# Ledger of designs, part 1: peptides against a protein of PDB entry 4Y8H

All scores and structures are predictions.

Target 1, 196 residues: chain A of PDB entry 4Y8H
Amino acid sequence: TSIMAVTFKDGVILGADSRTTTGAYIANRVTDKLTRVHDKIWCCRSGSAADTQAIADIVQYHLELYTSQYGTPSTETAASVFKELCYENKDNLTAGIIVAGYDDKNKGEVYTIPLGGSVHKLPYAIAGSGSTFIYGYCDKNFRENMSKEETVDFIKHSLSQAIKWDGSSGGVIRMVVLTAAGVERLIFYPDEYEQL
Positions, changes and structure headers below are counted from each chain's first letter, unless a header gives other numbers.
Peptide ipSAE is a variant of ipSAE made for these designs: the mean of its two directions, with the distance scale d0 fixed at 1.0 Angstrom where the peptide's residues are scored. Compare it only between designs on the same protein; published cut-offs may not carry over.
The geometry check fails a fold that doesn't show the stated peptide or that is severely misdrawn somewhere.

## One batch from the design tools (peptide; made by RFdiffusion4, then SolubleMPNN)

Design b1_p8_1_s1 (from b1_p8_1, 6 letters changed)
Fold by OpenDDE base, seed 1:
Structure b1_p8_1_s1 (fold): chain B 196 residues (1-196), chain A 8 residues (1-8)
Amino acid sequence: as target 1 above (196 residues)
Amino acid sequence: MPIGSLLK
């Protein structure tokens, strides 16, 4: 897996590859690792497909309950719910989660929750087996307050590089853009990103 | 080999 989330001028963009493996086999070439937990709060999932899906489902439930009682939750609140689940179950979970969201007050925010259930708020985050190959690239090329187009290109190039080296990553590159204007899903195919 | 599908 290669996943990332990047804050930018107008919000945040999540990105992910789409390969799922079962042992030595590719089980799914077009997996959606970008999961909605609230209208403008999403997560990137790495690790166990079952574990991360279960966690996301529980978080979605909690945020729906929160919304009914208190209104729209912040991204920080969502990250806190993820943290609680991941930390309390860390001995039985294989889950690496990046939480990203947009609201009018806080704008785009990114929280990474690696194995163990710690929480780190960052301008951008990368995770998954493919991320090890792109720490240097991302550090060199990330800039704060990029445009939407610059951020899309940054994510596309980053994930393309990760996929080149990580056998556990591949397929399409999916993105979700979260801004005041709404939610937008993007998809990029190998014929495009392999040429970068 | 791991059991089930993984998002590595």
Scores: peptide ipSAE 0.263, ipTM 0.812, DockQ to the pose 0.120; fails the geometry check
Fold by OpenDDE base, seed 4:
Structure b1_p8_1_s1 (fold): chain B 196 residues (1-196), chain A 8 residues (1-8)
Amino acid sequence: as target 1 above (196 residues)
Amino acid sequence: MPIGSLLK
C-alpha cells in the first residue's frame, strides 16, 4: 500500500494506490483504500483489509452518532475515535490509518495513526509499505498552501514513485479532494502516472 | 475480498 494525505490551500487531498494482496497473490487491482467516515472526513487505509474496514465502519457509526447529538464532528474528533480503536485493539489489529478532513474552521487537517495507535497531526502524511520509498521525495517537494493542481501533481508523483518501488502497491491512483466546495473523487491510471 | 487480504 501507498497512501498519503496532503493539506493544501483549499483543504486536503487523500491519495492511495489500489492493490490488495493475499500473500503473493494480487487479490484486487482496483481496491478503494479511501474510505468515508463522514461527509468531509475520510481515511486512507493500510494494513489488514478486514481490520481497517472494520475500524472505519465503527468510526463511521460513532461519527454518525456524534453528529446526531452534537453536530458535525471535527477532524480531530474523528482522529480521536480512530486512535481509541487502534490503541485499545493494537494487539489484534494491523492498521495504519491516515485521517483527513475539511471543515470551515480548521480547513484541511491530516492525522496519521500508525501501528500502535499513536496519533500525529501533520501538514501531510504518508503511510503503507510504499511510503518508505518516498519520504525523501515528499520532504523535498511538499510545500504548504499549494494549489489543488499542485497538490494533485505532488500526490500523483509521490504515489507513482512509491508504486514503482513497492511490489505491494499498484493499480490506479485514487484521490479524494475535500474542500468547502465538497468532495471530489479522482482516478489516475498507470498509463499516465507510470510515465512521470 | 478474500479473507486475509492486506492493504500493505
Scores: peptide ipSAE 0.261, ipTM 0.831, DockQ to the pose 0.115; fails the geometry check
Fold by OpenDDE base, seed 2:
Structure b1_p8_1_s1 (fold): chain B 196 residues (1-196), chain A 8 residues (1-8)
Amino acid sequence: as target 1 above (196 residues)
Amino acid sequence: MPIGSLLK
């Protein structure tokens, strides 16, 4: 897996590859690793497909309950719910999750929750087996307050490089853009990103 | 069909 989330001028963009594997077998070429837990709060999932799906489902439920009682939760609140689940069950879960969201007060925010259930708020985050190959590239090329187009290109180039080197990553690149204007899903195919 | 847990 190669996943990332990047804050930018107008909000935040999540990105992911789409390969799911079991051992050396590619089980699914078009997996959706970008998962909605609230209208403008999403996550990127790495690790066990079953574990991360279960966690995201529970978080979604909690955020729906929260909304009914208190109104729209902040991204920080969502990250806290993820943290509690991942930390309290760390002996039974294999989950690496990036939480990203947009609201008018805080704008785009990114929280990374690696194995073990710690939480780190960052301007951008990368995770998954492919991320090890792109730490240097991302550090060199990330800029704060990029445009939407610059951020899409940054994510596309980053994930393209991760996929190139990580056998557990591949397929399409999916993105979700979260801004004041709403939610937008993007998809990029190998014929495009492999040429970068 | 794959056997075992699916991983990402």
Scores: peptide ipSAE 0.164, ipTM 0.723, DockQ to the pose 0.080; fails the geometry check
Fold by OpenDDE base, seed 5:
Structure b1_p8_1_s1 (fold): chain B 196 residues (1-196), chain A 8 residues (1-8)
Amino acid sequence: as target 1 above (196 residues)
Amino acid sequence: MPIGSLLK
């Protein structure tokens, strides 16, 4: 898996490859690792598909309850719910999650939650087995307050490199753009990103 | 510096 989320001028973009593997077997070529937990709060999932899906479902439920009682939750609140679940169940879960969201007050925010259940707020985050190959690239090329197009290109190039070197990553590159204007899903195919 | 997990 190669996943990332990047804050930019107008919000945040989540990105992911689409390969799911079991050992050397490619189980799914078109997995959707970008999961909605609220209107403009999404997550990137790595690790156990079952575990991360279950966690995301529980978070979605909690955020719905929160909304009914208190109004729209912040991205930080969502990250806190993820943290609680990941930390309290860390002995039984294999989950690496990036939480990203947009609201008018806080704009785009990114929170990374590695296996141990800690939470880290960052301007951008990368995770998954492919992330090890792109720390250097991302550090060199990330800029704060990029345009949407610049951010899409940054994510596309980053994930392309991760996929190139990580056998557990591949397929299509999916993105979710979260801004004041709404939610937009993007998809990029190997014919495009392999040429970068 | 970015933080991330190396899980598949």
Scores: peptide ipSAE 0.106, ipTM 0.634, DockQ to the pose 0.896

Design b1_p8_1_s2 (from b1_p8_1, 5 letters changed)
Fold by OpenDDE base, seed 4:
Structure b1_p8_1_s2 (fold): chain B 196 residues (1-196), chain A 8 residues (1-8)
Amino acid sequence: as target 1 above (196 residues)
Amino acid sequence: SPVGSLLR
């Protein structure tokens, strides 16, 4: 898996490859690792497909309940729910999750929750087995307050490089753009990003 | 997804 979330001028963009494996077998070439937990709060999933799906489902439920009682949750609140689940169940879960969301007050925010259930707020985060190959690239090329187009290109190039080197990553690059304007899903195919 | 699938 290669996943990332990047804050930018107008919000945040999540990105992911789409490969799932069971052992050495590619079980799914077009997996959606970008999962909605609230209207403008999404997560990137790495680790166990089942574990991360279950966690995301539970978080979605909690955020729905939260919304009914208190109104729209912040991204920080969502990250806290993820943290509690991941930390309390760390002995039984293999989950690396990036939480990203947008709201008018806080704009785009990114919280990374690696194995163990710690939480880290960052301007951008990368995770998954492919992320190890692009820490240097991302650090060199990330800038705060990029445009949407610059951020899409940054994520596309980053994930392209991760996929290039990580056998556990591949397929399409999916993105979710979260801004005041709403939610936008993007998809980029190998014929495009492999040439970068 | 198949049982035991990973998002590595």
Scores: peptide ipSAE 0.345, ipTM 0.844, DockQ to the pose 0.116; fails the geometry check
Fold by OpenDDE base, seed 5:
Structure b1_p8_1_s2 (fold): chain B 196 residues (1-196), chain A 8 residues (1-8)
Amino acid sequence: as target 1 above (196 residues)
Amino acid sequence: SPVGSLLR
């Protein structure tokens, strides 16, 4: 898996490859690792598909309850719910989660939650087995307050490199763009990103 | 600095 989320001028973009593997076997080449937990709060999932799906479902439920009682939750609140679940159940879960969201007050925010259930707020985050190959590239090329197009390109290039080197990553590159204007899903195919 | 999990 190669996943990332990047804050930019107008919000945040989540990105992911689409390969699911079991050992050396490619089980699914078009997996959707970008999961909605609220209108403009999404997550990237790595680790156990079942575990991360269950966590995301629970978070989605909690955020709906929150909304009914208190109004739209912040991204920080969502990250807190993820953290609580991941930390309290860390002995029974294999989950690496990146939470990303947009709201008018806080704009785009990214929170990364690795296996232990800690939470880290960052301008951008990368995770998954493919992330090890692109720490250098991302650190060198990330800039704050990029345009949408620059951010899409940054994510596309980053994940392309991760996929190139990580056998557990591949397929299509999916993105979700969260801004004041709404939610946009993007998809990029190997014929395009392999040439980068 | 970038951080993240190293999971497949």
Scores: peptide ipSAE 0.226, ipTM 0.742, DockQ to the pose 0.936
Fold by OpenDDE base, seed 1:
Structure b1_p8_1_s2 (fold): chain B 196 residues (1-196), chain A 8 residues (1-8)
Amino acid sequence: as target 1 above (196 residues)
Amino acid sequence: SPVGSLLR
């Protein structure tokens, strides 16, 4: 898996590859690792497909309950719910999650929750087995307050490099753009990103 | 859907 989320001028963009494996077998080439937990709060999933989906489902439930009682939750609130679940169940979970969201007050925010259930707020985050190959590239090329187009290109190039070297990553590159204007899903195919 | 891992 190669996943990332990047804050930019107008919000935040999540990105992910789409390969799921069982041992050496590619079980699914077009997995959606970008999961909605609220209208403009999403997560990137790595680790166990079952574990991360279960966690996301529980978070979605909690955020729906929160919304009915208190209004739209912040991204920080969502990250806190993820943290509690991941930390309390750390001995039985294989889950690495990046939480990203947009709201008018806080704009785009990114929280990474690695194995163990710690939480870290960052301008951008990368995770998954493919991330080890792109720490240097991302550090060199990330800039704060990029445009939408610059951020899309940054994520596309980053994930392309991760996929190139990580056998557990591949397929299509999916993105979700979260801004005041709404939610936009993007998809890029191997014929395009392999040429970068 | 098949049960698999997102991390290898």
Scores: peptide ipSAE 0.338, ipTM 0.843, DockQ to the pose 0.126; fails the geometry check
Fold by OpenDDE base, seed 3:
Structure b1_p8_1_s2 (fold): chain B 196 residues (1-196), chain A 8 residues (1-8)
Amino acid sequence: as target 1 above (196 residues)
Amino acid sequence: SPVGSLLR
Protein backbone atom coordinates (compact mmCIF):
# COMPACT_ATOMS: atom_id res chain seq x y z
CA THR B 1 0.00 0.00 0.00
CA SER B 2 0.98 3.57 -0.73
CA ILE B 3 -1.23 6.26 0.76
CA MET B 4 -0.92 9.94 1.54
CA ALA B 5 -2.87 13.07 2.40
CA VAL B 6 -1.74 16.60 1.66
CA THR B 7 -3.08 19.91 2.88
CA PHE B 8 -3.11 22.66 0.29
CA LYS B 9 -4.43 26.17 -0.32
CA ASP B 10 -8.08 25.19 -0.66
CA GLY B 11 -8.28 22.13 1.57
CA VAL B 12 -6.84 18.63 1.53
CA ILE B 13 -6.31 15.82 -0.96
CA LEU B 14 -6.09 12.13 -0.09
CA GLY B 15 -4.33 9.71 -2.40
CA ALA B 16 -3.94 5.94 -2.58
CA ASP B 17 -2.91 3.07 -4.77
CA SER B 18 -5.46 0.33 -5.33
CA ARG B 19 -3.66 -2.99 -4.81
CA THR B 20 -4.76 -5.39 -2.10
CA THR B 21 -2.48 -8.34 -1.43
CA THR B 22 -2.53 -11.48 0.65
CA GLY B 23 1.09 -12.37 0.95
CA ALA B 24 2.39 -12.24 -2.58
CA TYR B 25 -1.05 -12.77 -4.07
CA ILE B 26 -2.83 -9.80 -5.58
CA ALA B 27 -6.34 -10.21 -4.30
CA ASN B 28 -7.78 -7.00 -5.70
CA ARG B 29 -6.30 -4.67 -8.28
CA VAL B 30 -8.83 -1.85 -7.95
CA THR B 31 -9.40 -1.53 -4.21
CA ASP B 32 -10.71 1.74 -2.87
CA LYS B 33 -8.50 2.60 0.10
CA LEU B 34 -10.02 6.06 0.45
CA THR B 35 -12.95 5.70 2.79
CA ARG B 36 -15.57 8.25 3.78
CA VAL B 37 -16.36 8.57 7.47
CA HIS B 38 -18.20 11.90 7.12
CA ASP B 39 -19.13 14.27 4.29
CA LYS B 40 -15.75 15.99 4.28
CA ILE B 41 -13.78 13.68 6.54
CA TRP B 42 -12.10 10.72 4.86
CA CYS B 43 -9.32 8.29 5.64
CA CYS B 44 -6.57 6.39 3.87
CA ARG B 45 -6.25 2.77 4.92
CA SER B 46 -3.13 0.62 5.15
CA GLY B 47 -2.53 -2.76 6.75
CA SER B 48 -5.27 -5.32 7.15
CA ALA B 49 -8.11 -4.64 4.77
CA ALA B 50 -10.61 -6.22 7.12
CA ASP B 51 -9.32 -4.42 10.21
CA THR B 52 -9.20 -1.00 8.61
CA GLN B 53 -12.63 -1.41 7.05
CA ALA B 54 -14.08 -2.40 10.41
CA ILE B 55 -12.46 0.57 12.13
CA ALA B 56 -13.67 2.97 9.46
CA ASP B 57 -17.21 1.60 9.74
CA ILE B 58 -17.21 2.12 13.48
CA VAL B 59 -15.85 5.64 13.11
CA GLN B 60 -18.48 6.46 10.52
CA TYR B 61 -21.17 5.30 12.92
CA HIS B 62 -19.76 7.37 15.77
CA LEU B 63 -19.52 10.47 13.60
CA GLU B 64 -23.09 10.02 12.42
CA LEU B 65 -24.21 9.82 16.02
CA TYR B 66 -22.05 12.82 16.87
CA THR B 67 -23.59 14.83 14.05
CA SER B 68 -27.12 14.08 15.21
CA GLN B 69 -26.30 15.35 18.68
CA TYR B 70 -23.73 18.09 18.26
CA GLY B 71 -23.49 18.98 14.57
CA THR B 72 -20.63 18.42 12.14
CA PRO B 73 -17.54 16.97 13.86
CA SER B 74 -14.10 18.43 13.35
CA THR B 75 -11.34 16.46 11.69
CA GLU B 76 -9.58 16.39 15.05
CA THR B 77 -12.63 14.74 16.60
CA ALA B 78 -12.62 12.11 13.89
CA ALA B 79 -8.92 11.49 14.46
CA SER B 80 -9.55 11.06 18.17
CA VAL B 81 -12.16 8.40 17.48
CA PHE B 82 -9.75 6.57 15.20
CA LYS B 83 -7.06 6.86 17.86
CA GLU B 84 -9.24 5.37 20.55
CA LEU B 85 -10.12 2.38 18.42
CA CYS B 86 -6.61 1.80 17.10
CA TYR B 87 -4.93 2.18 20.48
CA GLU B 88 -7.41 0.07 22.45
CA ASN B 89 -7.25 -2.72 19.89
CA LYS B 90 -3.57 -2.47 18.98
CA ASP B 91 -2.84 -6.02 20.12
CA ASN B 92 -5.40 -7.42 17.69
CA LEU B 93 -5.24 -4.84 14.94
CA THR B 94 -2.98 -4.20 11.99
CA ALA B 95 -3.92 -0.75 10.84
CA GLY B 96 -2.22 2.39 9.65
CA ILE B 97 -4.67 5.19 9.05
CA ILE B 98 -4.38 8.70 7.69
CA VAL B 99 -7.35 10.88 8.57
CA ALA B 100 -7.99 13.97 6.49
CA GLY B 101 -10.80 16.46 6.47
CA TYR B 102 -11.95 19.93 5.60
CA ASP B 103 -14.06 22.47 7.42
CA ASP B 104 -14.42 26.22 7.08
CA LYS B 105 -12.77 26.99 10.41
CA ASN B 106 -9.76 24.69 10.32
CA LYS B 107 -9.48 24.29 6.53
CA GLY B 108 -7.68 21.13 5.44
CA GLU B 109 -6.16 18.99 8.18
CA VAL B 110 -4.22 15.73 8.19
CA TYR B 111 -3.74 13.31 11.09
CA THR B 112 -1.64 10.18 10.78
CA ILE B 113 -2.29 7.21 13.05
CA PRO B 114 0.43 4.58 12.66
CA LEU B 115 0.44 1.11 14.14
CA GLY B 116 0.07 1.46 17.89
CA GLY B 117 -2.51 4.20 17.84
CA SER B 118 -0.51 7.37 18.27
CA VAL B 119 -1.75 10.51 16.53
CA HIS B 120 0.30 13.07 14.68
CA LYS B 121 -1.08 16.22 13.08
CA LEU B 122 0.97 17.15 10.04
CA PRO B 123 0.79 19.35 6.94
CA TYR B 124 0.99 16.12 4.97
CA ALA B 125 1.42 12.43 5.73
CA ILE B 126 2.50 9.30 3.90
CA ALA B 127 1.99 5.69 4.95
CA GLY B 128 1.95 2.10 3.77
CA SER B 129 4.74 -0.18 2.64
CA GLY B 130 5.44 2.08 -0.30
CA SER B 131 5.91 5.20 1.79
CA THR B 132 9.44 4.27 2.84
CA PHE B 133 10.60 4.87 -0.72
CA ILE B 134 9.28 8.41 -1.00
CA TYR B 135 10.13 10.17 2.26
CA GLY B 136 12.98 11.98 0.59
CA TYR B 137 11.01 12.87 -2.50
CA CYS B 138 8.06 14.17 -0.51
CA ASP B 139 10.21 16.21 1.83
CA LYS B 140 11.94 17.87 -1.10
CA ASN B 141 8.83 18.59 -3.11
CA PHE B 142 6.10 19.38 -0.59
CA ARG B 143 5.21 23.02 -0.17
CA GLU B 144 2.53 24.59 1.94
CA ASN B 145 -0.45 26.26 0.29
CA MET B 146 -0.02 24.67 -3.12
CA SER B 147 -2.75 24.98 -5.70
CA LYS B 148 -5.09 22.09 -6.39
CA GLU B 149 -3.24 21.27 -9.58
CA GLU B 150 0.17 21.42 -7.92
CA THR B 151 -1.06 19.18 -5.12
CA VAL B 152 -2.58 16.64 -7.49
CA ASP B 153 0.70 16.59 -9.37
CA PHE B 154 2.69 16.18 -6.17
CA ILE B 155 0.57 13.26 -5.01
CA LYS B 156 0.58 11.64 -8.45
CA HIS B 157 4.37 11.79 -8.69
CA SER B 158 4.85 10.65 -5.10
CA LEU B 159 2.57 7.65 -5.37
CA SER B 160 3.95 6.81 -8.80
CA GLN B 161 7.41 6.53 -7.26
CA ALA B 162 6.12 4.50 -4.33
CA ILE B 163 4.37 2.08 -6.69
CA LYS B 164 7.50 1.80 -8.80
CA TRP B 165 9.52 0.50 -5.87
CA ASP B 166 6.91 -1.29 -3.77
CA GLY B 167 5.60 -4.58 -5.08
CA SER B 168 2.68 -4.37 -2.66
CA SER B 169 1.44 -1.20 -4.33
CA GLY B 170 -0.07 -0.78 -7.76
CA GLY B 171 -3.18 -0.47 -9.88
CA VAL B 172 -4.79 2.92 -10.19
CA ILE B 173 -4.10 6.05 -8.20
CA ARG B 174 -7.24 7.32 -6.51
CA MET B 175 -7.60 10.78 -5.04
CA VAL B 176 -10.27 12.55 -3.05
CA VAL B 177 -10.27 16.34 -2.96
CA LEU B 178 -11.97 18.00 0.01
CA THR B 179 -12.66 21.74 -0.22
CA ALA B 180 -15.35 24.29 0.52
CA ALA B 181 -16.70 23.53 -2.94
CA GLY B 182 -17.34 19.90 -2.06
CA VAL B 183 -15.88 16.45 -2.66
CA GLU B 184 -14.20 15.37 -5.88
CA ARG B 185 -12.91 11.92 -6.82
CA LEU B 186 -10.02 11.52 -9.22
CA ILE B 187 -8.50 8.44 -10.81
CA PHE B 188 -5.26 7.99 -12.70
CA TYR B 189 -4.28 4.87 -14.60
CA PRO B 190 -0.90 3.16 -14.97
CA ASP B 191 -0.41 4.31 -18.54
CA GLU B 192 -0.42 7.86 -17.25
CA TYR B 193 1.53 7.70 -13.99
CA GLU B 194 4.13 5.03 -14.83
CA GLN B 195 5.88 7.39 -17.20
CA LEU B 196 6.36 10.11 -14.62
CA SER A 1 8.67 16.13 8.70
CA PRO A 2 6.24 13.59 7.26
CA VAL A 3 5.21 10.55 9.29
CA GLY A 4 4.29 7.23 7.73
CA SER A 5 3.50 3.59 8.35
CA LEU A 6 5.12 0.63 6.60
CA LEU A 7 2.03 -1.57 6.69
CA ARG A 8 1.18 -3.23 3.40
Scores: peptide ipSAE 0.234, ipTM 0.742, DockQ to the pose 0.902

Design b1_p8_1_s3 (from b1_p8_1, 4 letters changed)
Fold by OpenDDE base, seed 5:
Structure b1_p8_1_s3 (fold): chain B 196 residues (1-196), chain A 8 residues (1-8)
Amino acid sequence: as target 1 above (196 residues)
Amino acid sequence: SAVGSLLV
């Protein structure tokens, strides 16, 4: 897996490859690793498909309950719910989560929750087996307050490089853009990103 | 973690 989330001028963009594996075998070429937990709060999933899906479902439930009682939750609140689940169940979970969301007060925010259930707020985050190959590239090329187009390009190039070197990553590149304007889903195919 | 598990 190669996943990332990047804050930018107008909000945040999540990105992911689409390969699912079982052992050394490719099980699914077009998996959706970008999961909605609230209207403008999403997550990137790495690790066990079952574990990460279960966690996301529980978080979605908690955020729905939260909304009914207190109004729209912040991204930080969502990250806190993820943290509690990941930390309290750390011995039985294989899950790496990036939480990203947009609201008018805080704009785009990114929280990474690696194995063990710690939480780290960052301007951008990368995770998954492919992320090791692109730490240098991302550090060199990330800029704060990029445009939407610049951010899409940054994510596309980053994930393309991760996919190039990580056998556990591949397929299409999916993105979710979260801004004041709403939610937008993007998809990029190998014929496009392999040329980068 | 188990045999046959799917990983993302």
Scores: peptide ipSAE 0.458, ipTM 0.812, DockQ to the pose 0.084; fails the geometry check
Fold by OpenDDE base, seed 3:
Structure b1_p8_1_s3 (fold): chain B 196 residues (1-196), chain A 8 residues (1-8)
Amino acid sequence: as target 1 above (196 residues)
Amino acid sequence: SAVGSLLV
């Protein structure tokens, strides 16, 4: 897996490859690793498909309850719920989660929750087995307050590089753009990103 | 077991 989330001028963009494996075999070539937990709060999933799906489902439930009682939760609140679940179950879970969201007050925010259940707020985050290959590239090329187009290109180039080196990553590159204007899904195919 | 597990 190669996943990332990047804050930018107008909000935040999540990105992911789409390969799911079982042992040495590709089980699904077009997996959606970008999961909605609230209208403008999403997560990137790495690790066990079952574990990360279960966690995201529980978070979505909690945020729905929260909304009914208190109104729209902040991205920080969502990250806290993820943290509690990941930390409390760290011995039984294989899950790396990036939480990203947008609201008018806080704009785009990114929280990374690696194995063990710690939480870190960052301008951008990368995770998954492919992320190890692109720390240097991302650090060199990330800039704060990029445009939407610049951010899409940054994510596309980053994930393309990760996929080139990580056999556990591949398929399509999916993105979710979260801004004041709404939610937008993007998809990029190998014929495009392999040329980068 | 890891056999049959799906990874993302």
Scores: peptide ipSAE 0.466, ipTM 0.818, DockQ to the pose 0.079; fails the geometry check
Fold by OpenDDE base, seed 1:
Structure b1_p8_1_s3 (fold): chain B 196 residues (1-196), chain A 8 residues (1-8)
Amino acid sequence: as target 1 above (196 residues)
Amino acid sequence: SAVGSLLV
């Protein structure tokens, strides 16, 4: 897996490859690793498909309950729910989660929750087996307050590089753009990103 | 089992 989330001037963009594996075999070429937990709060999933899906489902439930009681939760609140679940169950989970969201007060925010259940707020985050190949590239090329187009290109190039070197990553590149204007899903195919 | 698990 190669996943990332990047804050930019108008919000945040999540990105992911789409390969699911079982052992040495590719089980699914077009998996959606970008998962909605609230209207403008999403997550990127890495690790066990079952574990991360279960966690996201529980978080989605909690955030819906939260909304009914208190109104729209912040991204930080969502990250705290993820953290509690991941930390309390860390001995039984294989889950790396990036939480990203947009709201009018806080704008785009990114929280990474690696194995162990710690939480780190960052201007951008990368995770998954493919991320090890692109730390240098991302650090060199990331800039704060990029445009939407610059951010899309940054994510596309980053994930393309990760996929090139990580056998556990591949398929399409999916993105979710979260801004005041709403939610937008993007998809890029190998014929496009392999040429970068 | 680990062998039957799906990973992302």
Scores: peptide ipSAE 0.468, ipTM 0.818, DockQ to the pose 0.080; fails the geometry check
Fold by OpenDDE base, seed 2:
Structure b1_p8_1_s3 (fold): chain B 196 residues (1-196), chain A 8 residues (1-8)
Amino acid sequence: as target 1 above (196 residues)
Amino acid sequence: SAVGSLLV
């Protein structure tokens, strides 16, 4: 898996490859690793498909309950719910999660929750087996307050590089853009990103 | 992980 989330001038963009594996086999070429937990709070999933889906489902439920009682949760609140689940169950879970969200007060925010259940707020985050190949590239090329187009290109190039080197990553590149204007899903196919 | 588990 190769996943990332990047804050930019108008919000945040999540990105992911789409390969699911079982052992050495590709089980699904078009998996959706970008999961909605609230209207403008999403997560990127890495690790066990079952574990990460279960966690996201639980978080979604909690945020729905939260909304009914207190109104729209902040991204930080969502991250805290993820953290608690991942930390309290760390011995039984294989999950790496990036939480990203947008609201008018805080704009785009990114929280990374690696294995073990710590939480780190960052301008951008990368995770998954493919992320090891792109730390240098991302550090060199990330800039704060990029445009939407610059951010899409940054994510596309980053994930393309990760996919080139990580056998556990591949398929399509999916993105979710979260801004004041709403939610937008993007998809990019190998014919495009392999040429970068 | 369990035998036959899916990884993302």
Scores: peptide ipSAE 0.457, ipTM 0.812, DockQ to the pose 0.090; fails the geometry check

Design b1_p8_1_s4 (from b1_p8_1, 5 letters changed)
Fold by OpenDDE base, seed 1:
Structure b1_p8_1_s4 (fold): chain B 196 residues (1-196), chain A 8 residues (1-8)
Amino acid sequence: as target 1 above (196 residues)
Amino acid sequence: SPIGSLLR
């Protein structure tokens, strides 16, 4: 898996490859690792497909309950719910989660929750087995307050490099753009990103 | 996803 989330001028963009494996076999080439937990709060999932899906489902439930009682939750609140679940169940979970969201007050925010259930708020985050190959690239090329187009290109190039070197990553590159204007899903195919 | 699948 290669996943990332990047804050930019107008919000935040999540990105992911789409390969899932079962043992030595590719189980799914077009998996959606970008999961909605609220209108403008999403997560990137790595680790166990079942574990991360279960966690996301529970978070979605909690955020729906929160919304009914208190209004739209912040991204920080969502990250807190993820943290509690991941930390309390760390001995039985294989889950690496990046939480990203947009609201008018806080704009785009990114929280990474690695194995163990710690929480780290960052301008951008990368995770998954493919991320090990692109720490240097991302550090060199990331800039704060990029445009939407610059951020899309940054994520596309980053994930392309991760996929190039990580056998556990591949397929399409999916993105979700979260801004005041709404939610936009993007998809890029190998014929395009392999040429970068 | 199949049981036991991983998002590595």
Scores: peptide ipSAE 0.324, ipTM 0.859, DockQ to the pose 0.117; fails the geometry check
Fold by OpenDDE base, seed 5:
Structure b1_p8_1_s4 (fold): chain B 196 residues (1-196), chain A 8 residues (1-8)
Amino acid sequence: as target 1 above (196 residues)
Amino acid sequence: SPIGSLLR
């Protein structure tokens, strides 16, 4: 898996490859690793598909309850719910999750939650087995307050490189753009990103 | 988990 989320001028963009593996076997080539937990709060999932799906479902439930009582939750609140679940159940879960969201007050925010259940707020985050190959590239090329197009390009190039070197990553590149204007899903195919 | 696929 290669996943990332990047804050930019107008919000945040999540990105992911689409390959799911069991050992050396490619089980699914078009997996959707970008999961909605609220209207403009999403996550990138790595680790156990079952575990991360369950966690995301529980978070979605909690955020819905929160909304009914208190109004729209912040991205930080969502990250806190993820943290509680991941930390309290760390002995039974294999989950690496990036939480990203947009609201008018805080704009785009990214929180990364690695296996241990710690939470880290960052301007951008990368995770998954493919992320090890692109730390250098991302650090060199990330800029704060990029345009949407620049950010899409950055994510596309980053994940393309990750996929190139990580056999556990591949398929299509999916993105979710979260801004004041709404939610937009993007998809890029190998014919395009392999040429980068 | 032994039940599910791994997202890597």
Scores: peptide ipSAE 0.204, ipTM 0.773, DockQ to the pose 0.121; fails the geometry check
Fold by OpenDDE base, seed 4:
Structure b1_p8_1_s4 (fold): chain B 196 residues (1-196), chain A 8 residues (1-8)
Amino acid sequence: as target 1 above (196 residues)
Amino acid sequence: SPIGSLLR
């Protein structure tokens, strides 16, 4: 898996490859690792497909309940729910989660929750087995307050490099753009990103 | 996804 989320001037963009494996077998070439937990709060999932799906479902439920009682939750609140689940169940979970969301007050925010259930708020985060190959690239190329287009390109190039070197990553690059304007899903195919 | 699948 290669996943990332990047804050930019108008919000945040999540990105992911789409390969799911069972052992050495590629079980799904077009997996959606970008999962909605609230209208403008999404997560990137790495680790166990089952574990991360379950966690995301529970978080979605909690945020729905939260919304019904208190109104729209912040991204920080969502990250806290993820944290509690990941930390309390760390002995039974293989989950690396990046939580990203947008709201008018806080704009785009990114919280990374690696194995163990710690939480780290960052301008951008990368995770998954492919992320190890792109720390250098991302550090050199990330800038705060990029445009949407710059951010899309940054993510596309980053994930392309991760996919290139990580056998556990591949397929399409999915993105979710979260801004005041709403939610936008993007998809980029190998014929495009492999040439970068 | 099949049981046991990983998002590595």
Scores: peptide ipSAE 0.331, ipTM 0.858, DockQ to the pose 0.117; fails the geometry check
Fold by OpenDDE base, seed 3:
Structure b1_p8_1_s4 (fold): chain B 196 residues (1-196), chain A 8 residues (1-8)
Amino acid sequence: as target 1 above (196 residues)
Amino acid sequence: SPIGSLLR
């Protein structure tokens, strides 16, 4: 898996490859690792597909309940729910989650929750087995307050490099753009990103 | 600096 989320001038963009593996077997070539937990709060999932799906489902439920009682939750609130689940179940689950969301007050925010259930707020985050190959690239090329187009390109190039080196990553690159204007899903195919 | 996981 190669996943990331990047804040930019208008909000935040999540990105992911689409390969699911069990051992060396490619179980699914077009997995959607970008999962909605609220209208403009999404997550990137790495680790156990089953574990992360279960966690995301529980978070979605909690955020729906929260919304009914208190109104739209913040991204920080969503991250706290993820943290609670990941930390309390760390002995029985394998999950690395990046939470990203947009609201008018806080704009785009990114929280990374690695194995163990700690939480870290960052301008951008990368995770998954492919992330180890792109720390240098991302650090060199990330900038604050990029345009949408610049951010899409940054994510596309980053994930392309991760996929290039990580056999556990591949397929299509999916993105979700969260801004005041709404939610936009993007998809990029190997014929395009492998040329980068 | 960015933080990442090595989980597949």
Scores: peptide ipSAE 0.215, ipTM 0.742, DockQ to the pose 0.865

